# Peptides against a protein of PDB entry 3JWR, part 50

Target 1, 323 residues: chain A of PDB entry 3JWR
Amino acid sequence: TRELQSLAAAVVPSAQTLKITDFSFSDFELSDLETALCTIRMFTDLNLVQNFQMKHEVLCRWILSVKKNYRKNVAYHNWRHAFNTAQCMFAALKAGKIQNKLTDLEILALLIAALSHDLDHRGVNNSYIQRSEHPLAQLYCHSIMEHHHFDQCLMILNSPGNQILSGLSIEEYKTTLKIIKQAILATDLALYIKRRGEFFELIRKNQFNLEDPHQKELFLAMLMTACDLSAITKPWPIQQRIAELVATEFFDQGDRERKELNIEPTDLMNREKKNKIPSMQVGFIDAICLQLYEALTHVSEDCFPLLDGCRKNRQKWQALAEQ
Target 2, 298 residues: chain A of PDB entry 3JWR as posed
Amino acid sequence: TRELQSLAAAVVPSAQTLKITDFSFSDFELSDLETALCTIRMFTDLNLVQNFQMKHEVLCRWILSVKKNYRKNVAYHNWRHAFNTAQCMFAALKAGKIQNKLTDLEILALLIAALSHDLDHRGVNNSYIQRSEHPLAQLYCHSIMEHHHFDQCLMILNSPGNQILSGLSIEEYKTTLKIIKQAILATDLALYIKRRGEFFELIRKNQFNLEDPHQKELFLAMLMTACDLSAITKPWPIQQRIAELVATEFWEQGDQVGFIDFVCTQLYEALTHVSEDCFPLLDGCRKNRQKWQALAEQ

## One batch from the design tools (peptide; aimed at target 1 F284)

Design b2_p15_8_s2 (made by RFdiffusion4, then SolubleMPNN; from b2_p15_8, 7 letters changed)
Fold by OpenDDE base, seed 1:
Structure b2_p15_8_s2 (fold): chain B 323 residues (1-323), chain A 15 residues (1-15)
Amino acid sequence: as target 1 above (323 residues)
Amino acid sequence: AAEEATRLGIEMWSA
């Protein structure tokens, strides 16, 4: 395709030029092509291209395939969200110095998972899918969309000309797919809530050990969540803009819930409750985000900008809630 | 309050 030719022939700027190592990164000014170039840079600078003998054209095709399988009519859960999740992962690995704590396969899996974790998202949550009696709700009882996202990820990885994992041994391939699946499934916040207590307790007791396979898996799940939620850590103008996108998508769901399901939406998804957004954001930060970024910062102090950003945005949202 | 905030958080950020 013309898009593939353009991407494959383009000079890939440095991570420094692209600022993709910055926790404060914003994609708002980037074209789709530039986001793809950033993605190539992430794979390259994490040594994934070299270590796993990825063909440049195959990587380019895969990136474009992933991007194409995000819906354009979804306000938040689109390619830009996946891209920003991956960028945060990259920043956490590089600037946050987590790279040296993980294997190349784990890094490979996390980056693929970050880019793929919301593939074919429909702009509605698992609750809506379940209540609408969508066919996917018959296939999966829990983490319905996350299973679908993984299925989409696997489909793309196995598609002709998109096989970025073809350089892996059978065992490496199996390991990578296992980690990808676990990472994508971990983006279900219900699973985060279920598992986070174990992680926080290990940190609190100073018993956290990445050499333990179970604790490693737990950490990867927490890291995925930290990257998935990373919009809450961004500089205030970016955070505010992203919150508007999230609100738009939620209100669209709420409107559909009223119209299609004849139910009253929750306050979060109720367009008439816009005035509650600031207080809800404070509640979200307190209940979900702060402890996660505190724990992550405890694992690697260089991740402090995420915690600091979260704290600053809490203050901003609190100030708005008091108006 | 914490349970409600957790529920809201799950709804906000879960796929």
Scores: peptide ipSAE 0.106, ipTM 0.815, DockQ to the pose 0.639
OpenDDE base, seeds 2, 3, 4, 5: peptide ipSAE 0.096, 0.040, 0.100, 0.093; ipTM 0.813, 0.750, 0.816, 0.812; seed 3 fails the geometry check

Design b2_p15_8_s3 (made by RFdiffusion4, then SolubleMPNN; from b2_p15_8, 7 letters changed)
Fold by OpenDDE base, seed 4:
Structure b2_p15_8_s3 (fold): chain B 323 residues (1-323), chain A 15 residues (1-15)
Amino acid sequence: as target 1 above (323 residues)
Amino acid sequence: SAEEATRLGIEMWSA
């Protein structure tokens, strides 16, 4: 395609030029082409292109395929969300120095997973999918969308000309796919809630050890969640804009819940409860985000900007809630 | 409550 030709021929700017190592990164000013260039840079600077012998054209095609399989009519869970998740992963790996704690296969899997974790997202949560009796709810009992995202990821990876994993051995390929699947499934916040206590307890007791395979898996899951939620850590102007996108998507779901399911939506998804957004954001930060970024910062102190950003945004939301 | 906030958080970010 013309888009592929343009991307493949383009000079890829440095990570410094693209500012993709910054935790404060914003994609708002970036074109779709620039987001693809950023993604190429992430793969390159993580040594994934070299170590796994990726062909440039194949990588370009894969990125464009992933981007194409996000819906444009979804307010938040679109390509830009996936891209921002991947950028946060990149920043955590590089600036946060987590790269040195992981294998190349784990890094490869995490980056692919971050970009792929919401493929074909429909702007509704698993509860809606279940209640609407969607065909996907017949295939999976829990984490319905996350299984679908992984299926989409696998489809793309196996598509002709998109096989960025072709340089891997059979064992490396199996390992990578396992980690990708686990990472995508970990983005189900219901699973995060179930597992986070174990992670926090290991950190609290100073028993956390990445050499333990189970703890490694747990950490990768927590890291995925930390990147997926990273909008909450962004500088306030960015945070506000993203929060508006999230609210838009949730209100759209709430409107559909009223219309299609004849139910009153929760306050979070209720357009009439916009005034509760600040207090709900404070509650979300306290209940979900703070402990995660605290624990992540304990694993790597260089991830502190995520925690600091989260704390700052909590104060901003609290101030709005008091008005 | 913290439980309600947790539930809201799950609802907000559940795919």
Scores: peptide ipSAE 0.098, ipTM 0.816, DockQ to the pose 0.622
OpenDDE base, seeds 1, 2, 3, 5: peptide ipSAE 0.099, 0.095, 0.038, 0.094; ipTM 0.811, 0.816, 0.745, 0.813; seed 1 fails the geometry check

Design b2_p15_8_s4 (made by RFdiffusion4, then SolubleMPNN; from b2_p15_8, 5 letters changed)
Fold by OpenDDE base, seed 1:
Structure b2_p15_8_s4 (fold): chain B 323 residues (1-323), chain A 15 residues (1-15)
Amino acid sequence: as target 1 above (323 residues)
Amino acid sequence: AAAAATAAGVEMWSA
């Protein structure tokens, strides 16, 4: 395609030029081509291209395939969300120095997972999928969408000309796919809530050890969630705009719940409850976000900008909730 | 309040 030719022939700017190592990064001003260039830079600077012998054209095609399999009519869970998740992962690995704690296969898996974790998202949550009796709800009982996202990820990875993992041994390939699956499934916040207590307790007791395979898996799950939620850490103008996108998508679901399912939506998905957004954001930060970024910062102090951003945005949302 | 906040957070970012 013309898009592939343009991408494959383009000079890829440095990570410094692209600012993709910054936790404060914004994609708002970037074209789709520039987001793809950023993605190439992430793979290159993490040494994934070299270590796993990726062909440039194959990587370019894979990136474009991933981007294509996000829906454009979904307000938040689109390519830009996946891209921002991956950028936060890159920043956490580089600036946050998490790279030094992980294997090359784990890094490879996390980056692929971050880009792929919401593939073919429909702008509705697992609860909606279950209540609508969607065919996907018949295949999976739990983490329905996350299983679908992984299936889409696997489909793309195995598609002709998209096989970025072809340079791996059989064992490396199996390991990578296992980690990708676990990482994508970990983005189900229900699983995060279930597992986070173990992680926080290990940190609190100073018993956290990344050499333990179980604790490593747990950490990768927490890191995925931290990147997936990273919009809450962004500078206020960025955070506010992303929150509006999330609200738009949720209100669209709520409208569909009324129309298609004849149910009253929750306050979060109720367009008539827009005035509750600031207080709900404070609640979300307190219940879900703060402790995660505190724990992550304990694992690597260089991740502090995520925690600091989250704290600053809590103050901003609280101020709005008091008005 | 914590349960409601948790549910809201889960709904907001698990959608």
Scores: peptide ipSAE 0.039, ipTM 0.762, DockQ to the pose 0.637
OpenDDE base, seeds 2, 3, 4, 5: peptide ipSAE 0.038, 0.035, 0.039, 0.040; ipTM 0.742, 0.751, 0.752, 0.752; seeds 3, 4, 5 fail the geometry check

## One batch from the design tools (peptide; aimed at target 1 Q130 H142)

Design b2_p16_3 (made by RFdiffusion4)
Pose (drawn by RFdiffusion4):
Structure b2_p16_3 (pose): chain A 298 residues (1-255, 281-323), chain P 16 residues (1-16)
Amino acid sequence: as target 2 above (298 residues)
Amino acid sequence: SAVEDTILTDIEELWS
């Protein structure tokens, strides 16, 4: 509660000061309070704060709530993951220049989604919770964890003093939630795989076009995956360390080159054809793929 | 190749 007091009264530094406009950004050295501040700057500089009548008091309580609903004991899938995803999402809209390509309702949705796409993640994959017959698997059909992440995001938005959406017309609120649901579900790697082929062709055939309502929402799913694992596009010292966490969390459940080839370079290449200014992601990606390949050969 | 086969097997199981 004091955390709210101190936060709802601190000055939010500029985006330039926070270096959140960078694809090469790192959070290792930021405090907790600082990361929440960057998030406020994100909402502010995307005009989401003014265009949706958000009170500083409310947005702060909500951001703090999402922060406290990520598990601390979880290796990689904690708050800093949701944060580093939203920052990548933010950097994509700004420096990658995509904001000029989509509506205010879509930007707000993507940001809220990127922040909460893994809420209450208990450090285990959909495969495991299905095989272990977790009650969550009984409750949800497909994309089990991602359904849960959303159930949580929504629970928080309906919480008192957290309705950062309270300023929306009912119609606006209704379709924003629809897009948020789609965004969070799209972070299921299975859907990324079962859908990406369709998208990779519209790109390959120089046919892809945003105006098409459907082609757009598909891309929105591809964008979510692009930020969800943007960590692989980081400078080597960072990718080195964040790979250490994904490493521990996976081993805990058990108790890189093939993946980048299979999952990543394919995707970031497509994102750059859509937006050239997004190339740093592709550059940093193959750059790390270079270093991991060299290590794989000892 | 092994990474791809593992991931695709998991997906088949999930969406079976």

Design b2_p16_3_s1 (made by RFdiffusion4, then SolubleMPNN; from b2_p16_3, 6 letters changed)
Fold by OpenDDE base, seed 3:
Structure b2_p16_3_s1 (fold): chain B 323 residues (1-323), chain A 16 residues (1-16)
Amino acid sequence: as target 1 above (323 residues)
Amino acid sequence: SAVEEAILAEIEELYA
């Protein structure tokens, strides 16, 4: 395609030029092509292209395929969300110094997972899928959409001309897929809630050890969540705009719940409850986000900008809630 | 807080 030709022939700017190591990064001003260029740079600077012998054209095609399999009519859970998740992962690995704590296969898996974790998202959550009796709800009992996202990820990875993992040994391939699956599934916030206590306790007791395979797996899950939720850490103007996108998608679901399922949506999904957004954001930060970024900062102090951003946005939302 | 608990419960319901 013309898009592939343009991407493959383009000079890829440095990470410094693209500012993709910044935790304050915003994609709002970037074209789709520029987001793809950023993605190439992430793979390159993480040594994934060299270490796993990726062909440039194949990587370009894969990126474009991933982008193509996000829906354009979904307000938040689209390519830009996946891209921002991956950028946060990249920043956490580089600026946050987490790269040195992980294997190349883990880094490869995390980056693929970040880009792929919401593939073919329909703008509705697992609860809606269950209540609408969608066919996917018959295949999976829990984390329905996350299983679907992984299936989509696997489909793309196995598609002709998209096989970025073809340079891996059989064992490396198996390991990578395992980690990708676990990482994508970890983006189900229900699973985060179930597992976070163990992570926080290990940190609190100063017993956290990445050399332990179980703790490594736990950390990768927490890191995925931290990147997935990283919009809450962004500079306030960016945070507000992203929060609006999230609200739009949630309200769209609420509208569908009323129309298609004949149910009253929760406040989070209720368009008539816009005035509650600030207080809900404060509650979300306190209940979900703060402890995670605190714990992540304990693993690597260079991740502090995520925690600092979250704290600053809490203050901003609280001020709005008091009006 | 009560707000935190309510939000947590809502999140659990939405994402379970």
Scores: peptide ipSAE 0.032, ipTM 0.723, DockQ to the pose 0.316
OpenDDE base, seeds 1, 2, 4, 5: peptide ipSAE 0.030, 0.031, 0.016, 0.032; ipTM 0.718, 0.707, 0.561, 0.718

Design b2_p16_3_s2 (made by RFdiffusion4, then SolubleMPNN; from b2_p16_3, 7 letters changed)
Fold by OpenDDE base, seed 1:
Structure b2_p16_3_s2 (fold): chain B 323 residues (1-323), chain A 16 residues (1-16)
Amino acid sequence: as target 1 above (323 residues)
Amino acid sequence: SEVEKRLLEEIEELYS
């Protein structure tokens, strides 16, 4: 395609020029082509292209395929969300110095998972899929959408001309796919809530050890969630804009719940309760985000900007909730 | 807190 030709022939700017190492990164001014260039730079600077012998054209095609399999009519869970998740992962690996704590296969899997974790997202949550009796709800009992996202990821990875993992041995391939699956499934916040207590306890007791395979898996799951939720850590103008996108998508679901399912939506998805967004954001930060970024900062102090951003945004949301 | 519990339940419903 013309898009592939343009991407494959383009000079890829440095990570410094693209600012993709910054935790404060914003994609708002970037074109789709520039987001793809950023993605190439992430793979290159993480040494994934070299270490796994990726062909440039194949990587370009894969990136464009991933982007194509996000829906444009979804307000938040689109390519830009996946891209921002991957950028936060890249920043955490580089600026946060987590790269030195992980294997190349784990890094490869995390980056692929971050870009792929919401593939073909429909702008509705698992509860809606279940209540609407969607065919996907018959295939999977738990983490319905996350299983679907992984299936989409696997489909793309196995598509002709998109096989970025072709340079891996059979064992490396199996390991990578396992980690990708676990990482995508970990983005189900229900699983995060279920598992985070073990992680926080290990941190609290100073017993956290990345050399333990189980603890490594747990950490990768927590890191994925930290990147997936990283909008909450962004500078306030960026945070507000993203919160508007999230609210738009949630309100769209709420509208569909009323129309299609004849149910009253929860406050978070109720357009009539827009005035409660600030207080709900404070609650979300307190219940979900703060402890995660505190724990992540404990693992790597260089991740402090995520925690600091989260704290600053809590203050901003609290101020709005008091007006 | 009770508020945190409710929020967690809402989040579980949203993301389950």
Scores: peptide ipSAE 0.029, ipTM 0.675, DockQ to the pose 0.294
OpenDDE base, seeds 2, 3, 4, 5: peptide ipSAE 0.026, 0.027, 0.027, 0.030; ipTM 0.675, 0.678, 0.664, 0.656; seed 5 fails the geometry check

Design b2_p16_3_s3 (made by RFdiffusion4, then SolubleMPNN; from b2_p16_3, 9 letters changed)
Fold by OpenDDE base, seed 3:
Structure b2_p16_3_s3 (fold): chain B 323 residues (1-323), chain A 16 residues (1-16)
Amino acid sequence: as target 1 above (323 residues)
Amino acid sequence: SEVRERLLAEIEELYA
C-alpha cells in the first residue's frame, strides 16, 4: 500500500525530536503517519528491532495492521489510546528507568501488549457485552473483551507479512506470547482491583522483589494498568480533553443501554449527569489511580512525573467539583 | 470514604 511504502521509506526521527520519552507527551498534533514513526522509534530505541532481528518492512506492516484494527468510530478506545498507552510504557521504561529492571522479552511483550491491548474495541464494556448476549460472552466468562483483544493481537502477529516475532526462538516466542496475554488481560480493571492490594502490601513492607517470578508478573500487570490509565497524569489541558473523549464514549454506551437494552445507565455513563464528571474524576483518582502511581514511584523514583500529574489533576477536578 | 467505596464498586461493575 501507499501508506506502507511511505512509512517504510520515511526517516524515523529521534526520540528526542518526537518527545516520546516525555511523560507529558501529547499525540493531538500528530498525524497517523507520525504516530507510526513514533512507534518504530520505540521499538528501535528499546533495542527490540536489533535484538530480535525484525525486518523494517515487517514492523511497519505490523504497526499499520494494528492501527487498522482499531475502530475509528469509537471516541476513546481507538488507535490513539493504544498509541498513548505504548508511549507511556516507553517513557516509563526510558525516563522512568524501568528498562533496566526487565528482560528484553518482557519489554518486547509489554510494548506489543500496550499497542494491542484494546484491538477491535467496540466502545462498550464487558458488562454491555454480557447483557447484550453477544457471541463473545459465550466464549469467555470474565475479561471478555481483553480475551478478544488478545485473540486479535495473535491473529495479527500470525498474519502474512506481519510476523515481527519470526526472529525469536520457539521458547522465546512462547514466553513472549504468555507475557503479552497476561499484560492484555491485566488491563481489565476488575483484575487490577483484585490484585493491587498484594502489590501495595509488598511495597509497604519493603518486600517487593522483581527477582521473584510471581512478583515480576504482578509488577508487569500494574505497569500495564499505570500506562493504560496514564491520561489521568497528563498536563491539565490534555487530561481535560481526554476526559471528554472518555465521557463521550461512556455516554454513547449509556445511550445504547437505554435504547437497545432498556436500562438506565450508571452515573458514569449517564449523559444527563454530565455535571457529575468532576466529582467522579476525583473519586476515580482517589479510588484507582493515586495509590498505583505512588507504588510505581516507589519502585522507580523517576516515575514521579506520573504521580505528580495525577495529583495536580485531582486538584483541578476537585476545584471544578466545588463550583 | 463511602463515596470512594461506591465509586470503586461501580468501577468494578463497569470493568468486570
Scores: peptide ipSAE 0.035, ipTM 0.734, DockQ to the pose 0.301
OpenDDE base, seeds 1, 2, 4, 5: peptide ipSAE 0.035, 0.033, 0.020, 0.037; ipTM 0.736, 0.729, 0.541, 0.737; seed 5 fails the geometry check

Design b2_p16_3_s4 (made by RFdiffusion4, then SolubleMPNN; from b2_p16_3, 7 letters changed)
Fold by OpenDDE base, seed 5:
Structure b2_p16_3_s4 (fold): chain B 323 residues (1-323), chain A 16 residues (1-16)
Amino acid sequence: as target 1 above (323 residues)
Amino acid sequence: SEVEEKLLAEIEELYS
């Protein structure tokens, strides 16, 4: 395609020029082509292209395929969300120095997972899918959408001309797919809530050890969540704009719940309760975000900007809630 | 707290 030709022929700017190592990064000013260029740079600077012998054209095609399989009519859970998740992962690996704690296969899997974790998202949560008796709810009992996202990821990876993993051995390929699946499933916030206590306790007791395979898996799950939720850490103008996108998507679901299911939506999805957003954001930060970024900062102190951003945004939301 | 548990349940439902 013309798009592929343009991407494959383009000069890829440095990570410094693209500012993709910054935790404060924003994609708002970037074109779709520039987001794809950023993604190429992430793979290159993480040594994934060289170490796994990726063909440039295949990587370009894969990126475009992933982007194409996000819906444009979804306010938040679109390509830009996936791209921002991957950028946060890249920043955590580089600026946060987590790269030195992980294997190349784990890094490869995490980056693919971050880009793929919400593929074909429909702008509704698992509860809506279940209550609407969607066909996907017949295939999976738990983490319905996350299983679907992984299936889409696998489909793309196996599509002709998109096989970025063709340079891997059979064992490396199996390992990578396992980690990708676990990482995508970890973005189900229900699973995060279930597992985070174990992680926090290990940190609190100074017993956390990345050499333990179980603890490694747990850490990768927590890191995925930290990147997935990283909008809450962004500079206030960016955070506020993203919160509006999230609210738009939630209100759209709430409107559909009223119309299609004849139910009253929860407050967070109720357009009529927009005035509660600031207090709900404070609650979300306290209940979900703060402890995670605190724990991540204990693993790597260079991740402090994420925690600091979260704390600053809590203050901003609290000030709005008091008006 | 009970309030936190309710909020967590709502969040779980919303972000699952």
Scores: peptide ipSAE 0.096, ipTM 0.776, DockQ to the pose 0.208
OpenDDE base, seeds 1, 2, 3, 4: peptide ipSAE 0.065, 0.071, 0.080, 0.069; ipTM 0.781, 0.778, 0.787, 0.777

Design b2_p16_4 (made by RFdiffusion4)
Pose (drawn by RFdiffusion4):
Structure b2_p16_4 (pose): chain A 298 residues (1-255, 281-323), chain P 16 residues (1-16)
Amino acid sequence: as target 2 above (298 residues)
Amino acid sequence: AAFIEEFEEEVLTAYE
């Protein structure tokens, strides 16, 4: 609770100061308090704070709540992951210039979603919890973990003093939640695979167009995956270290080039055809694919 | 390649 006091009274530095406008950004050296501050700057500079009558007191309590609902003992899928995703999401809308392509309801939803897309992630994949007959698998059908991440995000938004959405008309609130659900579910790699083919063609055929309501919400799912694993587009020293964490968490459950080819370059290439200013992601991606390939040959 | 094929299969099976 003192963590709220100290946070809800500190000055939020500029985006330039925080270097959160960068696709090459890193959190390794930030404190916990600093990361929450960047998040406030994110909401603020996306005009989400003013256009939705958010009280500084409430947004702070909510951000802190999401922070404390990521597991500390979990290797990669902890708070810093949700944070590094939202920052990538933020950098995409700003420097990648996408904010000028979509509504305020959509921007708010994407940010809230990117922050909470892995809440309470217990360091294990959907495949494992299904094969081990975890009660969560009995409860949810498909996209089990992602359904849970959402069940949590919503539980927090309905918490007292956390209704950062309290300022929305009922219609607004109703459809924002709809988009948030879609966004969080889209971080299921299975859906990314079962849907990307359709999107990669609209791109390939120079037919893709945002105005189309459906083509848009598909892209919104592709954008979520793009930020969810943006870590692969980082400078080598960073990608080197964050790959170390994904490494441990996977080996804990067990108790790179093929993946980038299979999952990533394909996607970031498409994102740049949609927005050229998003190319740094594609550049950093194949740049790391270069260094992993060299290592694979020892 | 075989690893990626197995990985893809596992991910899609997990969905179903």

Design b2_p16_4_s1 (made by RFdiffusion4, then SolubleMPNN; from b2_p16_4, 11 letters changed)
Fold by OpenDDE base, seed 3:
Structure b2_p16_4_s1 (fold): chain B 323 residues (1-323), chain A 16 residues (1-16)
Amino acid sequence: as target 1 above (323 residues)
Amino acid sequence: SEAMEKLLKEILEAEE
């Protein structure tokens, strides 16, 4: 395609030029092509292209395929969300210095997972999928959409001309897929809530050890969540804009719940409850976000900007809630 | 807070 030709022939700017190492990064000013260029840079600077002998054209095709398999009519859970998740992962690995704590396969898996974790998202949550009696709800009981996202990821990885993992050994391939699956599944917030206590306790007791395979897996899950939720850490103007996208998608779901399922949506999904957004954001930060970024900062102090951003946004949302 | 607890429940239900 012309798009592929353009991407493959383009000079990829440095990470510094693209500012993709910054935790304050915003994609608002970027074209789709530029997001793809950024993605190439992430793979390159993490040494994934070299270490796993990726062909440039194949990587370009894969990126475009991933992008294509996000829906354009979804307000938040689209390519830009996946891209921002991956950028946060990249920033955490580089600026946050987490790269030094992980294997190349883990890094590869995390980056692929970040880009792929919401593939073919429909703008509705697992509860809606269950209640709408979607066929996927018959196949999976829990984390329905996350399983679907992984299936989509696997489909793309195995598609002709998209096989970015072809340079891996059989064992490396298996390991990578395992980690990708775990990472994508970990983006289910229900699983995060279930597992986070163990992580926080390990940190609190100063017993956290990445050399332990179980703790490594736990950390990768927490890191995925931290990147997935990283919008909450962004500078306030960016945070507000993203929050509007999230609200739009949630309200769209609520509207569908009323129309298609004949149910009253929860406050989170209820367009009529817009005035509760600030207080809900505060609640979300307190219940979900703060402890995670605190713990992550304990693992690597260079991740502090994420925590700091989260704290600052909490203050801003609280101020709005008091109006 | 009660609001936080309610929100947490909503999130959990939404992701189950």
Scores: peptide ipSAE 0.037, ipTM 0.749, DockQ to the pose 0.491
OpenDDE base, seeds 1, 2, 4, 5: peptide ipSAE 0.036, 0.032, 0.035, 0.034; ipTM 0.743, 0.725, 0.742, 0.736; seeds 2, 5 fail the geometry check

